# Peptides against a protein of PDB entry 6DSZ: the designs that were tried, part 336

Target 1, 361 residues: chain A of PDB entry 6DSZ
Amino acid sequence: NYVVTAQKPTAVNGCVTGHFTSAEDLNLLIAKNTRLEIYVVTAEGLRPVKEVGMYGKIAVMELFRPKGESKDLLFILTAKYNACILEYKQSGESIDIITRAHGNVQDRIGRPSETGIIGIIDPECRMIGLRLYDGLFKVIPLDRDNKELKAFNIRLEELHVIDVKFLYGCQAPTICFVYQDPQGRHVKTYEVSLREKEFNKGPWKQENVEAEASMVIAVPEPFGGAIIIGQESITYHNGDKYLAIAPPIIKQSTIVCHNRVDPNGSRYLLGDMEGRLFMLLLEKEEQMDGTVTLKDLRVELLGETSIAECLTYLDNGVVFVGSRLGDSQLVKLNVDSNEQGSYVVAMETFTNLGPIVDMCV

## One batch from the design tools (peptide; made by RFdiffusion4, then SolubleMPNN)

Design b2_p29_3_s4 (from b2_p29_3, 16 letters changed)
Fold by OpenDDE base, seed 3:
Structure b2_p29_3_s4 (fold): chain B 361 residues (1-361), chain A 29 residues (1-29)
Amino acid sequence: as target 1 above (361 residues)
Amino acid sequence: AAAQAEAIRAAFSAKVDEEEYLKKLAEAL
C-alpha cells in the first residue's frame, strides 16, 4: 500500500499573528487551502507547533480575545460556510486544538457575493459579522457558553459591498463599509443592534469616494475611524476629520492587502499586485486639550517582495509575506536602506509548488 | 546557507525594544 503522501498545499491564502498558544507566545498562523499551520516565533526563528486539517478551504481566519480570556481564540470560516471557534490547549506534551463553538452559517436563499466571503470581528468581541450574500449581513453573537454558533441576518440596502470592517471605540458595534451603486462608490457606517437585530444609523458617511476604493482599515484609538484605500488615493475619515492623499507611487499597481504594524494604528504595511511593500504612516498631532488627531498620512516604499496575498508583522521588523502566486517569505525591515534604496531583505523563502486546486469532485 | 541561518538567528534573537525600533524605522523613512 503506497501511501501516496498527498502533497501538502504551499500556496498561502491567509495569515495572522497573535497569542494563540499562550499569552506569552507570539504565533504565526498560516492558512494553506484546507490546512492551518501554527508556528511559534522564537529567537531561533519559526518553530512549527501544529498542523490542523479543516473541513474545507479556509475563507476567513481571525484571532480575537474575548474579555477574560488569557490568550487569543481563532475564528475560522470555510468556503462551505462551516464556522468554528478554536482554542489551543496544551497539557504537558499533549497539544490539542479544541472546538469551543461551531456552526454552519449557509443560507438557503441568497446570492453569493462576487467579492467573496468577508468575515470581521468586533474589537470588543461582541459579535462576528459576515458578508456572505448580497443584501445580507450575518451576525454571530459571541457568547462564552454557547457551543453552537447561532447567526441571524440583517438586511443591507446596499447590495454591492466591496469591503467591511468593525470600527474601534464605538459604544455599539459599528460597521464601516465601501459599497457600489449606480452613482459610484461610497462609504457608510451602521450601528448593529443585537437586541433589535437591525441596523441603526452610524456616526458618519462619505459619499462619492474614489471609484476604485477597495479596502477599509479600521483604525484603533486614539485616532479611531477608518482608512479607505483606492487605486489612486488613500483617505481617512472618523466623522470629525477627513484627510486624503494621492501619492503617485500607488497608481502604478493596485494595493491588495494590508496589515497593522503597531497596536495604536500609527503604521500599516501595504502590498500591491507587483509585490511592492509600502508603509502607511499616520502622523499624529497633539492638541492643547490632550486629544490626538491625525495630522497627515504618508506612504513610503519599503521595497519588493513576493506578491502578497496576506501580510503580517511579527516583531523586530520581521514580516511574513504570505503568497498565493509566488513563494512566501520572511523579510526583515531595515532602518538603513541598501544601495538600491530598499529597506527590505529576504530572510527565508518558502517554495510555492502551486495552488492545489481542490477539484470539487 | 550558514550565513543565512546566522542572519535569521540574529534577526529573531535581537531583543530590540519594539517601540524604539519602529520609531527609528519611521524616522528613517
Scores: peptide ipSAE 0.286, ipTM 0.812, DockQ to the pose 0.806
Fold by OpenDDE base, seed 5:
Structure b2_p29_3_s4 (fold): chain B 361 residues (1-361), chain A 29 residues (1-29)
Amino acid sequence: as target 1 above (361 residues)
Amino acid sequence: AAAQAEAIRAAFSAKVDEEEYLKKLAEAL
């Protein structure tokens, strides 16, 4: 009897940082296929707290804090469209992961989108949005008392959505998305009416963005709006302000992931397909009335890491680089560059053994 | 391995004012 000890998956396909175990704890959550790993960030490094097996590959993993919750809740969607909201509960030494709500959000009709599953949460925790199928936007209203995740679909006229986010600072939940049509790629916004279960016209649109525009970043207040990342350009738009940069350095490799560094959205980490790590900086201008406006955008090369599938800033310049293709890393951002001009130092490397091909014998 | 562990401990133990740190980083770039 060869007990093939099933090797645990090592490839990282998602990571998030927040306060899941308590209001005070800083957590790193790592998705490795069907496994969720929960760590506490400590002065001694990453302390493992719990591993959770999921009923399928984790496709979406997002932390959110509804009004009146003391700590973050975790939304998970699997590749088989099983959705759940999880809560961490500790009672002495007993650790429980409680399912606050669950549901299956699969539709019987629909073409799965080629760009995969997108899951987003409204910053005010009014709803979860899902782009699962072409021409549909699924909404899960967030209700504290509802243990069953119920969803409805809104028809999208735009069939080829590339990326979508909820915007910050909107009276109604508002999505911003990049889509492709025969004329090129465009950015559009919609307000989402929970009452009417329809889209209303959003605050702004931008037609004819870069042909390879691939990512939307929602920017918190006071800036608001969104950043659109392409192959050659990075643009900002909030309805009133438009800025675009085309730094030559980003043309060399496609940016594939991002993470907000600070709560106010002044800095973002960007990772490309070559493992280059960038900082995107939003330069502020204070107006005479005390309003803060975006003055400029800047991109700086920090250094090289493993090819990131996901990035998450922890604390004190420590970044977790979740890699699917290579080894995941904890890296330190330094103020001073090394002799090679790099601001990045690898602190810890987590070996990726590759995809375990379940050879069904 | 020991040097790496020390570097990790140093990185996580140094509670720098996050805002000040990020500001310095942004200024150095």
Scores: peptide ipSAE 0.071, ipTM 0.706, DockQ to the pose 0.834
Fold by OpenDDE base, seed 4:
Structure b2_p29_3_s4 (fold): chain B 361 residues (1-361), chain A 29 residues (1-29)
Amino acid sequence: as target 1 above (361 residues)
Amino acid sequence: AAAQAEAIRAAFSAKVDEEEYLKKLAEAL
């Protein structure tokens, strides 16, 4: 009897922070292949609460809070297109993960996209959007009473979507995406009509962005709009304002992940393929009418970490660096640099034992 | 391990007003 002690997965492929266990608790949720780890962020560090075996490799993991919910719900999509909405429920010492909704979102016909599965949630929790296949955008309406996930597809004319997000502050759910065609890479927006199950023209578009534009960041109010990250440039657009920077420091390695620090979208962490950690700063200008506009974008090198697959700002300058290729870390951001000019201090390192080859026997 | 745990505790126990800390960080960057 080879008790193959199934080595627990250590490579992180996703992480998210929010209020999953309660309205008051700050949680860190970590996806490690088929395993979900749930932590409470405490003054003493990460307290493990629950580990959950999933029904497949986690491809998407997002927290969201529908109207009337006291705490966040968790959306998970697996690589086999099984979707669920999970709720944390505690009854005394008993901890249960409740499935609020589930379903399979696989289509019979479709080319799996080269950039993989993308899952996004509308900031107002009106829908989940899924880019699973080229030329299709799947919508999952978020209805409180649904035990089964109802989904529909909208045809995307743009076959090669690189990244997509829902925008903030839109009357209708609005996506912003980078796509590639024979002429280059472009940014476009669409409004999503739940009623008509179609795209309407979005508020803006930007043709001929940087050839290596790879990521969209939706910016909350008051700024609104989106940040587009490339290899050489970072651009902001909100329909009215366009701003671009090309800091030489980002050209050295491709930015591969990001995380919002401030709820108002004034700061973002950026991680590159060399494990460099940056702060992206949105400098505000207050207009005479009390409106806040973007004055400038700035990128600052904070220091070096493990190569991030995902980043989550927790609290008090503590950041979780989820790594697939290296050891995951808790790091502290400092206001003052050390003697080497780094603002980053490693607090804890989580050893990565390498890829668990899921031998599907 | 103990020193790391202490560093984590120190980092999380400092109820730095997130806004103030982040403001200072932005000013220092």
Scores: peptide ipSAE 0.006, ipTM 0.280, DockQ to the pose 0.835
Fold by OpenDDE base, seed 2:
Structure b2_p29_3_s4 (fold): chain B 361 residues (1-361), chain A 29 residues (1-29)
Amino acid sequence: as target 1 above (361 residues)
Amino acid sequence: AAAQAEAIRAAFSAKVDEEEYLKKLAEAL
């Protein structure tokens, strides 16, 4: 009887940072298939706090802070459409992960989208949005007292959604999405009415974006709007301002992940399929009326890391590089380049043993 | 190369007050 000690999964498929264990703690949460790892970010590195086994592969993992909560809650959606909202509680040495709410959000009818599950949370915590199936947008209203996650569907006319985010600074929850039709790829916005359970016309749209536009980044105030990342171009749009750049360096490999560095959305980390790490910079222009507008976009190559599945800026120039294909890393971003011209230094490497191929013999 | 280094320095020298950063990050969540 060979007890195949089930090797713990090492491939990272998601990561988030926030204040999950307490209001003061900076946490890194790492999804490794069915396992959630919770760390506290310290001056000495990542301190492990808890590992949690999930009842399925983690497909969505997002931190959010509803009004009146002192710390972040964790939304998880599994690949089998089990949704939960988790809270961290510590009482002395006892650590409990409490399920605040749960539900199954699977539909009996619908074509699962080829681009997989997308889960997003409204910045004002009014709702969770899910793109699970083509032509449907699922909404989970967020209610403090609701232990049962109930969802409803809104029909999307746009059948092939590539990516979707909630925008910041909107009176009503507003989504921005890239979609594909026979004419190409486009960006559109919709307001989401919880009351009427329908879409209203959003503040703006952009037809005929880059053919390979693949990612939407919602930009917080004061800029607002969204960044659209393609194979060849990066564009910004907020309804009033449009700006596009086409840095030659991004054509070499597809940008596959991003993470916001600054709360105001002035800087973003970008990772490509070759493990190149970039900084996207939003240059501010202050108008005479005190309004802030985007002056320019810039992309700078920082260095090379493992191929990122996810990126998380932690603090003090430390970045977690979550890798599915390679070793995950903690890296330091330096102001000065090394002898090789890199601004990235690996601090710690976490060996990825690859997928456990269950050879059922 | 020098312009890139200066751009990167400018990117990192914009000291996000870590406390203000963490606070704003917490407020943005």
Scores: peptide ipSAE 0.080, ipTM 0.643, DockQ to the pose 0.048

Design b2_p29_4_s1 (from b2_p29_4, 8 letters changed)
Fold by OpenDDE base, seed 2:
Structure b2_p29_4_s1 (fold): chain B 361 residues (1-361), chain A 29 residues (1-29)
Amino acid sequence: as target 1 above (361 residues)
Amino acid sequence: SEAVKKALSELEEENKDSTRFSKLLEKVE
């Protein structure tokens, strides 16, 4: 009787931070293939609270807080297109993960996108958007009373979407996306009408961005707009203002993940394919009328970590580096650099044993 | 750079009252 001790997956394929267990608790949620790990950030470090098995590989994991909720809910989409909204409930020592809503969002017809599944949530929690198939944008309206997640598709004229986000500060849900056509890569915006189930013209577009533009970051108010990350350049656009930088240091390796450090969107962490950790800085300019505008963008090298699949700033300068290819880490950002010029110190390392090949015997 | 030091200093000040990781950080230092 070989007790095949099913080794738990160690490779991280996603992470999110928010207030899932309570309004006060800061949580780190880690996706490891079919496994969800829930941690609470404490004075002592990460405390494990619960592990949850999912019926498929986690492809999307996002926290969101609908109006009137005291804590965040968790949206999960699996690679098999099973969607659910989860709630954490604790009653004494009993911990339950409750499924508030679920549904399968697979289409019978459609070409799965080569860039994989993208899932996004409107900052005002009006809808979830999914790019699953080329030429389609799937919308899941967020309604509290619906236990069954219903979705509809809107046709996209742009067949090759690279990345997409919902913008902040929009009266109607508005997406911003990078797409590729025969002329190159471009940025476009659409308003999403839930009522009419169609796209309306968005506030702005930017044609002919960098050929390797790969990521969209939605910037919160007061700046608004979006950051577009390429291989050679980082650009900002909000409809009124355009700013671009081309720091030579980012040409060395492709930026593959990002995380917002603060609610104001003034600081972001960027990770590249070589495990370099950067800080993206948005410098503000206060106008005489009290409006805040973007003055400049800066990218600064912080140091080196494991190659990040995902990054999340936690608190007190501590960052979780979720790695698929290497060991995941808790790292500390220090104000003063070490002798090597690094602002990063590893505090904890989580051994990655590699992909568990489920040998179905 | 001065920019990164400023940003990190501001971040430290913003999080000064948080006790998260406080004991863990004491061990690293």
Scores: peptide ipSAE 0.684, ipTM 0.962, DockQ to the pose 0.842
Fold by OpenDDE base, seed 4:
Structure b2_p29_4_s1 (fold): chain B 361 residues (1-361), chain A 29 residues (1-29)
Amino acid sequence: as target 1 above (361 residues)
Amino acid sequence: SEAVKKALSELEEENKDSTRFSKLLEKVE
């Protein structure tokens, strides 16, 4: 009986950065199938802190900081619909990952969405939203004292949601989503009422967006609103301002991931299916009344990396490129381009041994 | 482009006091 020591998964299917181990530590968390790897960013690079085995493939991994928490908590949802909120605790040399809350959020009835599981957290930490099944939006209220994650469903009239995010700066939790109907793809917003367990009309909508609009980026204050990424265009909408760009360079390959570089949402990283890394720039205009509005959008090519499944800006111009298809990388963004016009330099490479084919024996 | 250089320069300035990756970056330079 050759116990094939199952090689640890190396393909990255998600990454997130935040302050999970402490308020001061910057962490990189990497999801590799059922494995969660926790790193601390140090002067020397990434230091491994802990590896956690999850009871299922990680489908959603998000950091969030509820009011009164000194550090981030981690929400994980598995492909088997097991949800948990994790906390890092260290006492001397003893490291514990504590489950603050858990629950199973599977529904008995529902068609799993073709675009897979989407999990999002309200920026004000009022709720978690889940798109698991067509025509349903699942809500998990966030309560500090509740060890059991309870969820309820709200019926969504839009049956084919492509992507969804919570917006920033909303009095009530508000989602923005791209959906498809027979007439094309559209963007809509809904307010989520926890009390009434229903959707209310959101602040804005945009009908007939690009046919291949695939991603929503919630933009923090002061801009607010959302960015919609398509195959040919990038658009911004916040209810008052609409901007669209169609840079020819993005037509060459589909943008598949994004990451916000800074808290104010002025800069984003974009990765495409060819491993090109872009910066999306939001140019601000300060009004006489002190309000900040979006003046323009720009997309600029930085360079080439491994094909990113996920991206996260860390610090000092260092970006983690999580790859499913290739080697993951730490790359440096340089102010000056090299001779080839690239602003990207690979610093470290993490070998991907390929997909663990779960041979169902 | 000028826009990229500006954005990256601003990013560098914003992170100038951070020691994260400082030793690693010294090796790449």
Scores: peptide ipSAE 0.686, ipTM 0.962, DockQ to the pose 0.867
Fold by OpenDDE base, seed 1:
Structure b2_p29_4_s1 (fold): chain B 361 residues (1-361), chain A 29 residues (1-29)
Amino acid sequence: as target 1 above (361 residues)
Amino acid sequence: SEAVKKALSELEEENKDSTRFSKLLEKVE
């Protein structure tokens, strides 16, 4: 009886950082197919705390902190449309991952979107938004006392959504999305009414963005608005201000992931398909009235890493590079470049053993 | 180059009081 010890998946398909175990602990959460790995960031590095098996491939993994919560909760959606909200509880030496809420959000009718599952959380934790099917936006209201995740659909006129995020600083939950129609790619915003279960007109739109615009980054206050990343250009829009850059360096390879470095949204990490790591810089301009506006955008090459599926800044210039195709890494960002002009040094490498061929026998 | 160095320097200063990875970083230096 060869007990084929099922090799644990090593390919990373998602990562998030936050305060999941406690308000003070910094955690790294890594999704590896059906497995969730929870680490605490310590002086010594990543300390494993818990591994959780999920009933399906993790498609969405997001930390959020509802009002009145001392630490972050974890939203997970699987590829089979099982949704849950998880809480970390520790009682002495006993560690439990508690399911606060769960539900299945699958629809009987709808075309699964070709760009896959998108899950987003309103920064004010009013709702979760899901783009699962073309022409539908699913909303899960966040209610503290609800153990059952109930969702409803809002019809989306834009059938081909490329990416979507909730914006910051909006009175009502507001989404910003890139979509494609016969005329090209565009950016649009909608307010989401929980009461009426409909979209209202959003604060702004940007028609005719770059043809290969693929990602939306919601920018926190004070800047607000969104960054749109394409193949050739990076644009910012907040309804009042528009700024675009076209750095030649990004044309060489498609940017595939991003992560915000700081709460104010002044710095982002970008990863491309060649494993290049960039920093996106938002330069501020302080107005006479005390308002902060975006002065400029800059993209700077930091160095090379494994091809990132996901990136997350941790602390002290340490970045986790989650890789699906290669080895995941902990890398250090250095103020001074090395002899090769790189600001990146690999500290730890996590071997990727490749795709576990589930031989369905 | 100057922009990135500035950004990284600011980031280092912002995190100067954090002990996260402190021992690990000592091994890399």
Scores: peptide ipSAE 0.686, ipTM 0.962, DockQ to the pose 0.845
Fold by OpenDDE base, seed 5:
Structure b2_p29_4_s1 (fold): chain B 361 residues (1-361), chain A 29 residues (1-29)
Amino acid sequence: as target 1 above (361 residues)
Amino acid sequence: SEAVKKALSELEEENKDSTRFSKLLEKVE
């Protein structure tokens, strides 16, 4: 009996950072197909804590902290539409990943969206939103006492959603999304009513954005609003202010991932299909009344890395570059550039052995 | 770019008290 030790997947398809193991620990969570790897960030680097097998390919992985929780919970959605909320529990040396809630959110009717599964969490932890099917937005209300994840659908008039996020600082849960219609791509917002199970008109819209607008970044307070990333342009809108930049450097390759560096949303990392790492900078302007407004947007090239599927800033200028196509990396951002003008230095490399062809036996 | 240097300098200052990666970073310097 040759126990073929199935090689563990090495290609990264998602990563997130937060405080999952404790309130104080900084964790890196990495999704590799059906496997979730949990690391603690230490002085020595990434320390592996736990590896968890999931019942399906991880499609969504998001940390969130409901009111009254001391640490983050983990939402996972698989490609087979199994949803769960996981909690890390340690008792002495015993480590358990417990399922606080679970459910299957598959619909019998609906066309799976071409852009894949999108899962988002309201910043105030009122709900989870899922774009699984064209013309539907699925809502999972977050209730502390509910062990069963129950979902309902709201019909979207916009059939071709490209990306969607929950906005910050909204009285009601509010989504912002890029969608495509015959006239082009547009940005729209909707308020989500849990009570009425319907959309209400959102605070703003932006018609006729760039044709290749592909990503929405929700910007936290004090700025609020959203950043829309395209092939040629990056735009900001919050209902009151609109800014657009078209830096020539981003035209060379499509930006495919992003990560917020700081809680106030002044800095973001962007990765493109060529493995270039950028910093997106939000310049602040303080008004006489103490309000903070966005003055300008800047994009600056930091350097080159593996082609990122996902990026996450950790701490001390260290960034995890999760790669599906190449080796994942821990990289350091340096204040001073090297002789080549790069601000990026690779510290650790995690070998990607390529796609494990699951031979269905 | 001056903007990048400023942003990275601010980031370094914000994280100066963190010990995360401290030993790993000592090896890269």
Scores: peptide ipSAE 0.685, ipTM 0.962, DockQ to the pose 0.855

